# Peptides against a protein of PDB entry 7PB4, part 18

Target 1, 105 residues: chain A of PDB entry 7PB4
Amino acid sequence: KMLNIKEYKEKLLSTLGEFLEDHFPLPDRSVKKKKKNIQESSVNLITLHEMLEILINRLFDVPHDPYVKISDSFWPPYVELLLRNGIALRHPEDPTRIRLEAFHQ
Target 2, 218 residues: chain B of PDB entry 7PB4
Amino acid sequence: DALQMAVGYFEKGPIKASQNKDKTLEKHLKTVENVAWKNGLASEEIDILLNIALSGKFGNAVNTRILKCMIPATVISEDSVVKAVSWLCVGKCSGSTKVLFYRWLVAMFDFIDRKEQINLLYGFFFASLQDDALCPYVCHLLYLLTKKENVKPFRVRKLLDLQAKMGMQPHLQALLSLYKFFAPALISVSLPVRKKIYFKNSENLWKTALLAVKQRNR

## One batch from the design tools (peptide; aimed at target 1 K9 K11 L13, target 2 L120)

Design b1_p22_1_s1 (made by RFdiffusion4, then SolubleMPNN; from b1_p22_1, 12 letters changed)
Fold by OpenDDE base, seed 4:
Structure b1_p22_1_s1 (fold): chain B 105 residues (1-105), chain C 218 residues (1-218), chain A 22 residues (1-22)
Amino acid sequence: as target 1 above (105 residues)
Amino acid sequence: as target 2 above (218 residues)
Amino acid sequence: SAFDLIQDLRLMVATLVELESL
């Protein structure tokens, strides 16, 4: 039983990875927002995959506070995608924090 | 001004206390329509209203009317389009609204300030090719968006499968021809050399308005 | 459709969460 779960998890992770690569391209790391005056902090945008990993990990690592602070590395369209489709939720008091939705069937 | 009041109404929602909610809604909608067709809307106004039109906050009739008047004064923000596309994924939007949105997106494509983020949504658009109602307009959009990096083997297969299912549609052929141009090794089939690419005239709804926008921005 | 892709994503994520909870 445990082996089957691990194998299934690995397969699912692989499938998810492929799915995200096919349908959700990597944000170009090089979106140099030429903000004219401030130091080009090349904020490396994370993938949707990485974003989901962070959210999932936080849910299990800190179940009493499963919220992740949205950093500049979070591509806003992906954040909106997750939020609007009920994959993630904003913290009710802090809109800069999001959590993975509790998928209660 | 009247436009700001109208936009604010749509953004904040109807004030609960108004006994004449429908009349107020119609008034504000007409205000937006009049300004949009006469002068175009500012990018900020489009940002707000486009989001509202696709959010499901209002009924389909209202959303359709809002979307029809998403005419820019100058430019449309890419961010507005990206936000709008996110609503297409929620499933609250009617099929007719989706069609209208893709028609709008094609018609307004040149007025969108940037395309980099929209191009990242290529996969979302491509997935909508399977919808028979959307397919012609999505093909047109993809024809405008497609870069070499978007031409993947799995997408080629999907397009060929779609062509097998739907027949040799002019819009599919146009897109396949573009794919072959970028990646000839992925498309071994001979495609008819069409001298003219014919997409459905999605622009007809806004043709007059777009001409006016171009004239004002000269 | 785009909707279907998101539903697939949601399902995959939900399944992963379920698997991690076991």
Scores: peptide ipSAE 0.496, ipTM 0.771, DockQ to the pose 0.226
OpenDDE base, seeds 1, 2, 3, 5: peptide ipSAE 0.479, 0.480, 0.472, 0.480; ipTM 0.757, 0.754, 0.748, 0.755

Design b1_p22_1_s2 (made by RFdiffusion4, then SolubleMPNN; from b1_p22_1, 13 letters changed)
Fold by OpenDDE base, seed 5:
Structure b1_p22_1_s2 (fold): chain B 105 residues (1-105), chain C 218 residues (1-218), chain A 22 residues (1-22)
Amino acid sequence: as target 1 above (105 residues)
Amino acid sequence: as target 2 above (218 residues)
Amino acid sequence: DMFDLIQDLRLAVATLVELESL
């Protein structure tokens, strides 16, 4: 039974990853190498999959403070997508923090 | 002032106790419309009202009227556009509202303060090309956004497939011509030499208002 | 439809949360 749950979880994560890559891929920021000076802050944006993993993990790791601070690696359209669709919630007092929505509460 | 009260009404929602909810709503809507067409709206007011128009908080008729008066006094915040696109993803707005939004986005494109995040939405816009009602306006938007880095083999294939399905549409030909300009090796098909790029309904609902905005900001 | 895709995403996330709680 436990083995089946783990395998199912892994399969679901894989399927979700593929789904997110197909439908919500990060745009290729082609880092044009050449022009020196504008520090286009090469902040590596994380995938929507990685963002969801962070939010899920935080919910279980720190259930009393399930909020994640929005970093520069968080692509704003993804943040808004999650917030506007009720997948995530913004902290009421700190707009720089978001949590996973509690779907079963 | 009257505008702040009107914006506040839409933001906070109707106070329960007003027997004349419709009359109050119409009053505030007219206030917003009057200011928007005369003077334009501040970026903050557009941020609030644009999100309201796309959130599904009000009926389609109200949302349409709000969206039609999203005329800037000076600039539109890129963040407002990102938020708006996120609401489009929720699907709580009508097809007509989506069309109107893309028309608005094309019309107001030059008044958006930054384009960096909007350029990142390229894939989301490109996915909307499959909607026949959106396709002409999305092609126009993509024509404004497309850089060499956006021209990928899979997108070329999708555009050619769309052309095969829909025929040689002027808006699609314009976009394909731009793609061929950036990546000639990806498009082996001879495109007709169109001397003039033509997008259908280039005359936007805001032509007079936009001229006034440009004059005020000179 | 993008709306349908997002609903699928929500369902997938909800399922993952449920599985993690097990």
Scores: peptide ipSAE 0.370, ipTM 0.630, DockQ to the pose 0.216
OpenDDE base, seeds 1, 2, 3, 4: peptide ipSAE 0.311, 0.291, 0.354, 0.163; ipTM 0.657, 0.620, 0.577, 0.750; seeds 1, 3, 4 fail the geometry check

Design b1_p22_1_s3 (made by RFdiffusion4, then SolubleMPNN; from b1_p22_1, 15 letters changed)
Fold by OpenDDE base, seed 1:
Structure b1_p22_1_s3 (fold): chain B 105 residues (1-105), chain C 218 residues (1-218), chain A 22 residues (1-22)
Amino acid sequence: as target 1 above (105 residues)
Amino acid sequence: as target 2 above (218 residues)
Amino acid sequence: DIFDLIQNLALAVATLVELESQ
């Protein structure tokens, strides 16, 4: 049973990856550092696939605290896409934390 | 001023206590329309009003009128466009609003300050090609955005499948010709050599306003 | 459209979460 869940998770993540690659652009890492003076840490933006993977993994690994902190690597349009479509929820007290929606209710 | 009061009304929403909500709404909408068509709107005003038009806060008629007057004085912020696309993904706006938005985006494309984040939305726009009402305008937008790195085998296949379903549409042929230019090995099909690329004239709604904007910024 | 795509994604994620809760 556990092996089947892990295999299914991997297969789903793979299928989601293919789906997202086909339909959603990867954040192009080509944010050319224009040399203005401030040490803007080149925060590498993560893919929508990686965001979903993080959220799914957090729900699996820590079901009692399934919230993930939004970092600078989270591209705001993807965060908004997840939230506005009911795929993710903001923490009621901390808007910087999001979780995967519990579709089992 | 009257414009700030109008923008503030749309941003904050109607104050509950006004008995004449519709008259107040119409007054503020006319104020925005008049300023936008005469002088254009500041980037900050467009940011606020564009977000409102696509959020579903107001009815479709109001949203359509707001979107039609999203005429820049100088520039449109890329962030405003990204926010707008995020609202399109939620599906709370009408099909007519989506069409109008893509027409607006094509018409105003040169007035957008940056295009780096818009280029990251390439796949979102490409997914909208399946909508028959959006397809002509999305093809035009993709024609403006497409780089060599965007031309992938699966997108070529999807465009060819769309061509098989819809026939040899001028807008689809224009996009396919650009794809063939960037990646000739992916498109074995002989495309007719069209000397002129013809897109639907998305600018027709704003042509006079855009000419005025270009004249003021010279 | 992109909305249908997002709905399909949401359904796929929902199905995953349901299967993992079993």
Scores: peptide ipSAE 0.023, ipTM 0.557, DockQ to the pose 0.171
OpenDDE base, seeds 2, 3, 4, 5: peptide ipSAE 0.021, 0.020, 0.020, 0.022; ipTM 0.523, 0.636, 0.512, 0.687; seeds 2, 3, 5 fail the geometry check

Design b1_p22_1_s4 (made by RFdiffusion4, then SolubleMPNN; from b1_p22_1, 12 letters changed)
Fold by OpenDDE base, seed 3:
Structure b1_p22_1_s4 (fold): chain B 105 residues (1-105), chain C 218 residues (1-218), chain A 22 residues (1-22)
Amino acid sequence: as target 1 above (105 residues)
Amino acid sequence: as target 2 above (218 residues)
Amino acid sequence: DWFDLIQNLREMVATLVELEAL
């Protein structure tokens, strides 16, 4: 039973990853290659997949404080996508923190 | 046609090391400009060219010229706008290009086919209020986008803080008035009753073109 | 459409949460 759950979870994560890559890709970063010199800290945006993983993990790792601090790596459109569609919630007092929505409560 | 060739040039980039790269670029840019101002561009052409203008593929001067001629024949695809906004996050655009984009977005707002996805970008636009150069145009955009669901306590606080820093700007007052309309309990501050909401005339750059578009689509 | 995509995303996330609770 446990092995099947782990395998199913891995499969679902893979499916989610593929789904997100297909439908919610990050802006194509490929154009960065040529101009070497401007050290503007190219904030490495995380994928929506990575963002969701962080939120899910935080929900279970720290259930009493399930909020994740929004970093510069969080693409604002993705944050708003999650918030507006009821996948995530903002902390009531700290707008820089978001949690996964409790879908089953 | 000449337009397809021009769009294809911008999309694919300059093919061979021909000595006349700049002349070719200028030729294609003029083709796009001429068609855009006379007839408008198809949604597909805007999709391609808008992305190019914000991607940093070309220099700021070229990007500015492309963006200035993003005039629809009929409609602009919402997806094109979402993709364009994504480029604003990557930091490759100059400040002037960002300002021009927001001006364009406000001016072309009614020509965007749908608003559902753009509404999901509300928080991104709201974050751009902190940029003094963008603030007037972002306020106008937010004024057009704001629904009751967008009016949150933290956004009210941010707007009030911004007002404390920048003073009672007309564009900020307009947005705050709208916020008060949707959520009067969140805004205890007495807002001056302005008879007229004044935004900077973002449309001025496209006024003639927009009139022509509206006439063609009647 | 966009709404279908979002709904699918929500469902997948919900399922992942359920599996993690397990």
Scores: peptide ipSAE 0.540, ipTM 0.567, DockQ to the pose 0.288
OpenDDE base, seeds 1, 2, 4, 5: peptide ipSAE 0.524, 0.537, 0.517, 0.544; ipTM 0.713, 0.542, 0.716, 0.575; seeds 2, 5 fail the geometry check

Design b1_p22_2 (made by RFdiffusion4)
Pose (drawn by RFdiffusion4):
Structure b1_p22_2 (pose): chain A 91 residues (1-28, 43-105), chain B 212 residues (1-189, 196-218), chain P 22 residues (1-22)
Amino acid sequence: KMLNIKEYKEKLLSTLGEFLEDHFPLPDVNLITLHEMLEILINRLFDVPHDPYVKISDSFWPPYVELLLRNGIALRHPEDPTRIRLEAFHQ
Amino acid sequence: DALQMAVGYFEKGPIKASQNKDKTLEKHLKTVENVAWKNGLASEEIDILLNIALSGKFGNAVNTRILKCMIPATVISEDSVVKAVSWLCVGKCSGSTKVLFYRWLVAMFDFIDRKEQINLLYGFFFASLQDDALCPYVCHLLYLLTKKENVKPFRVRKLLDLQAKMGMQPHLQALLSLYKFFAPALISVKIYFKNSENLWKTALLAVKQRNR
Amino acid sequence: LETFFEQLKEAQEFFENLGFFH
């Protein structure tokens, strides 16, 4: 069961990465890829389940933040505009 | 054959400015609907015309008439439905066309050969609940399509939030009752749906439905 | 278009199975 989930996770992740690079590229400060941004969000969601918010730095490309916001992937903090969290799809 | 000429004409896409082309388009569309309303269309022709109508090619009237004449002689391929859902996801489709397609998918549900690959698109179907124009028809479709495996906690939470936003709507209540039946531990709370008239009810389709 | 849609489906399933990172 564990190995099956692992194979599925790795396959999904690789195909997701390829999809992101193919359909959501950077334009050319130092910006990070959308993949790294999603990784930070996923890591913070499970590492700190009581505060899954991450600050928005200058490396976050505003179009990526808005993209994640429009598609129900990322959520804004009720008061602090510089923080965003990942939607807890698992619950 | 008389119908294949019209299928090829529609596969060629829209042509130049109209000198006599309006009459030609009308003749081809009349031929297709005559065949559809007399004895029905085959799976291949349906696979072609449904996806042509759900694409950006041709105007709204042509797509509407094509959707209203999508009547199967036998069965409907599921891959055609999958491509239709993909065309919906493209977004170059009219709202009224989307509503008509969901109505057609609800009406033609028992004429699709397989439905497992369609159930795999449950997520795409569920995401359309945000749109309040598609909400009743999407709810009617999900009432037919929902299995036990599809009742995930996230979906229950989002459906409860949508109920709180829109109120206890009939279609939302029917879908929520189905979700309760499938997963009572995740939440507490088939049949009549408004605007569920079968627009595609020909006599032969009626005999086939009774034979079903 | 089919390849894009399949990739999009897999992307949607990735977020549905976000619990794999638990």
Fold by OpenDDE base, seed 1:
Structure b1_p22_2 (fold): chain B 105 residues (1-105), chain C 218 residues (1-218), chain A 22 residues (1-22)
Amino acid sequence: as target 1 above (105 residues)
Amino acid sequence: as target 2 above (218 residues)
Amino acid sequence: LETFFEQLKEAQEFFENLGFFH
């Protein structure tokens, strides 16, 4: 059972990865390091695929606390996309945490 | 320079000590408005002010006024637009601000220096079609952005479903006609041959300013 | 499945059937 679940998870993530890369790619950060404003931390943004992988893994690994903390690597458009489409849900008490959610009909 | 002081005020925020915060804010806002409508703003000024307008740093009334005066002297940086879209997704701006932004984006589209990164946001814009308030302006934006590679079966289905829900809207028909042009095999439905593509004139807010910009850049 | 959301729906149904979404 567990092997089949892992294999299915990998297949799902692989299939989603291709779709997500084609339709929801990250914008090219051609942000030239103009020297002066130091504080734009060069936080490396993760792909939508990686974000979903994190959410799915958390659900599998820690089902009693399936929430993931939103880091600076989480591109806000991706977070909003997941939340608006019912793919993810914010923690009721901590809006900085999200989990994978059932698609409500 | 009065404009530099005004932009600096919005960037750094109000210094706590001024008893006349509202008067100072209004003074700087009027300075930005006056320069923007007379001469346009530099790309760097638009970059700063556009982010401020969408960040939720100020109230909706102030943000709306700033966004309305985002008139370029020459060009708008694509990076500014990408950052702006990011701010829209953070949810700190009002629905009216989102509508105004898409109207602005359509109106100023030709003044954006590059389109490569904006084209990568195609899926996000397409997802915004489900918002009834945004749909007319998003259709217009997608009409400007759509390439053959963007026309996929699932997007065709979504557009047809949207048409079934909201009826044969002119903006949706315009986008579907473009989709049929790029991929005729995906759209079996006979679309009415509209001689004239009709979008809401979102540019009307900036019509005079855009004419002035075009005259200065000739 | 041509749509991201359809793929995710199928994934969800699968995960629900496995008891991960209860």
Scores: peptide ipSAE 0.021, ipTM 0.673, DockQ to the pose 0.059
OpenDDE base, seeds 2, 3, 4, 5: peptide ipSAE 0.023, 0.028, 0.053, 0.027; ipTM 0.707, 0.555, 0.738, 0.712; seeds 2, 3, 4, 5 fail the geometry check

Design b1_p22_2_s1 (made by RFdiffusion4, then SolubleMPNN; from b1_p22_2, 12 letters changed)
Fold by OpenDDE base, seed 2:
Structure b1_p22_2_s1 (fold): chain B 105 residues (1-105), chain C 218 residues (1-218), chain A 22 residues (1-22)
Amino acid sequence: as target 1 above (105 residues)
Amino acid sequence: as target 2 above (218 residues)
Amino acid sequence: MDEEFQKLLDFQQFFENLGWFQ
């Protein structure tokens, strides 16, 4: 049973990942324009797929506190996308934390 | 020069020691406004000031005034637009600022140096269609950005659902017509053949400024 | 059904409804 759940999760994430890379890719940071302008935070942004994986894993690993802290690796458009589509919720008392929405039909 | 000092003020923030912070702010803001409307701003200046306007560093009134004077001398960097979209998503700007940004983006679209990265943001813009205040301007933006590869069944469904909700809006019809052009098999509904595509509220706050920019770059 | 499995199904269904699997 546990193996089947893990496999199913991986398949789901993989399929979703393909869609996300096609429709919501990260912008190419390649324009390292040398201008020492504002600290483009050297922070490595994660993909939306990775973000969802983190949220799903947190929900499964810590169901009583399924919230993930928003790090600098979280691209703001991705956070907004998740919140706007009802995929994630902000913690009511801590806006720096988000969880996967409980998709109760 | 006065412009460099003004941009530097907005970038670095107010120096603590100024007793008359408001007068200093107004002075620098007027400097930026005057240069922008007369000569336009360099791409680097737009990059700095656009991010400031959307970052929530200053109040809504100041941000609005800055955004209104984001008039290019020649071009706008697509990187500035990508950064701006990121700031919009941080949620530190007002709804009115977001609307103004999309109006600005549509108005300045032809002055953006490249479109490759902006095209990658298609899905994010599309997601903003559900915002009633943004919808007319986002439709116009999407009309400018849409390629055949962007026309997917799920997006068609979303547009049709939106039409069912808000009715046959001219801006939505314009976008749907473009979608039908690229993928006629996905849109079985007969759309009224409008000879002239019209986006409601396309009143360009920058019409006079854009004419001046075009004249300077001829 | 295992609660975890149901959560994954709910997740899948939600994204299907969004059209993210089509």
Scores: peptide ipSAE 0.448, ipTM 0.847, DockQ to the pose 0.040
OpenDDE base, seeds 1, 3, 4, 5: peptide ipSAE 0.035, 0.485, 0.088, 0.379; ipTM 0.553, 0.870, 0.631, 0.801; seeds 3, 4 fail the geometry check

Design b1_p22_2_s2 (made by RFdiffusion4, then SolubleMPNN; from b1_p22_2, 12 letters changed)
Fold by OpenDDE base, seed 2:
Structure b1_p22_2_s2 (fold): chain B 105 residues (1-105), chain C 218 residues (1-218), chain A 22 residues (1-22)
Amino acid sequence: as target 1 above (105 residues)
Amino acid sequence: as target 2 above (218 residues)
Amino acid sequence: MEEEFQKLLDFQKFFENLDMFQ
């Protein structure tokens, strides 16, 4: 049973990865380093696929606290996409933390 | 320069010490408005002010006024648009500001220097079709952005579902017609052949300003 | 909702049900 779940997880993530790369790619920050001191935090943004992987892994690894802290590597459009589609939920007391939303029908 | 001082005020925020914060804000806002409508703004000024308008740094009234005067002197940087879309997704701007942004984006589309990165945001724009207030403007934007590679079966289904929900809206029909042009095999439904595609509110708030911009760049 | 996201949601439901039976 666990092996089948892991395999299914991997297959799903792979399928989602291709879809997300095609339809929700990160914009190339061709930030021409114009030297002006805007500390555009050189934070490497992660892909939407990587975000989902983090969220899924957290749910499996720590089911009693499945929340992930939003880092600067989380591109805001991705966070919004997950929240609006009911894929993720913000922690009620800490809006900087999100989890995969359990579809309680 | 008065404009530089005004832009600097919005960028750095109000200096704590001014007893008359509202008068200072209004002065700088009027400066930006006057320059924008008379001469247009430089791409760098638009970059700064557009992000400020969408970041939620100021109130909705101020943000709306800033956004209304995002008129280019020559071009708008694609990077500014990408950043703006990011701010829209942070949720710190009002629904009315979002609508205004999409109206602005459609109106200013030809003045954006490049489209490569904006085309990568296609999926985000498409997701915004679900917002009834945004849908007419998003359809118009997508009509401008859509390439053959964007026309996928799941998007066709979504558009048909929206049509079933909302009825045969002219903006949705326009987008569907374009989809059918790129991928006729995906759309079996006979679409009315409209000789002229009309999007809702093609009269943009910037019509006069855009004419002036085109005249200056000739 | 994107079809692939719906698949993810279905996946979540599946895992929730499995945890209840474990």
Scores: peptide ipSAE 0.026, ipTM 0.679, DockQ to the pose 0.058
OpenDDE base, seeds 1, 3, 4, 5: peptide ipSAE 0.028, 0.024, 0.026, 0.029; ipTM 0.636, 0.662, 0.560, 0.563; seeds 1, 3, 4, 5 fail the geometry check

Design b1_p22_2_s3 (made by RFdiffusion4, then SolubleMPNN; from b1_p22_2, 11 letters changed; failed a check: too like the target's own chain)
Amino acid sequence: MDEEFEKLLTFQEFFENLDVFQ

Design b1_p22_2_s4 (made by RFdiffusion4, then SolubleMPNN; from b1_p22_2, 9 letters changed)
Fold by OpenDDE base, seed 3:
Structure b1_p22_2_s4 (fold): chain B 105 residues (1-105), chain C 218 residues (1-218), chain A 22 residues (1-22)
Amino acid sequence: as target 1 above (105 residues)
Amino acid sequence: as target 2 above (218 residues)
Amino acid sequence: LDEEFEKLLAFQEFFENLGWFQ
């Protein structure tokens, strides 16, 4: 049975998730940014897997604008890891937006 | 100024095939070194240069020299440290550069403006304990960072495994003692009561410079 | 860690290749 492209994508994402959870888990510390007066918005940090999933999905869903805006849920170390490894690229005009980068062969 | 030109050179890279590329590089490197050791560097300069030193843009000798002069005038930005750690994950820098970085990080720890994000990197630092060359310095760093919430059963197991492999190393014992302090129920092993915690003097390379920084910021 | 990133890269390349079949 030829697994449809979607099923294969999901399986691969699942495998990637397991891999990333094992090797790059989120720190248990909810950075409670004690901003003084604003409600303790417990910024729920997303996993590296979830971050990559968002980026991958954006690339497939909107290939002409594959950029995702960095939210407060994006853990800065993960963003830096992706950028430094050439997995992601910042938008040239908007540093708050990142996309998956084709690894330059 | 001369420093801005030097930093700009490292940031932008050598432009033209000037026959004197090496002389120019050396000139700018000496400029950075002189200012760093005399006055310290601004946080922005450290941000740029630290990133360059770990990116693999230059050779190991240059990277080592840059990293050795990452001396703050006042503070180091936490963001610079986060970026630096990300480069360690990429593996573009040499093992010796990684060791030097952790020595630097321990030596400069008090000059880092914030610790919130660095504390979140705990797992990454802990993973680096398996590197025998890094282990002494990472233990020291973890000793500075460890909070009760970081002390988990799996980390205790890993530390005990490392101890079984490496023996009763002073730096590992110091970290284990701290773990036992936070979570005595997780460490059933009797640790020798060491009166003195001893880490390798990571700050030795910067001792004079750090004294000068502390004097200027009083 | 380098090996782990190489694995991640392999996954990314795979996904990029899948995008060409859409």
Scores: peptide ipSAE 0.024, ipTM 0.504, DockQ to the pose 0.102
OpenDDE base, seeds 1, 2, 4, 5: peptide ipSAE 0.026, 0.069, 0.027, 0.034; ipTM 0.405, 0.498, 0.489, 0.493; seeds 1, 2, 4, 5 fail the geometry check

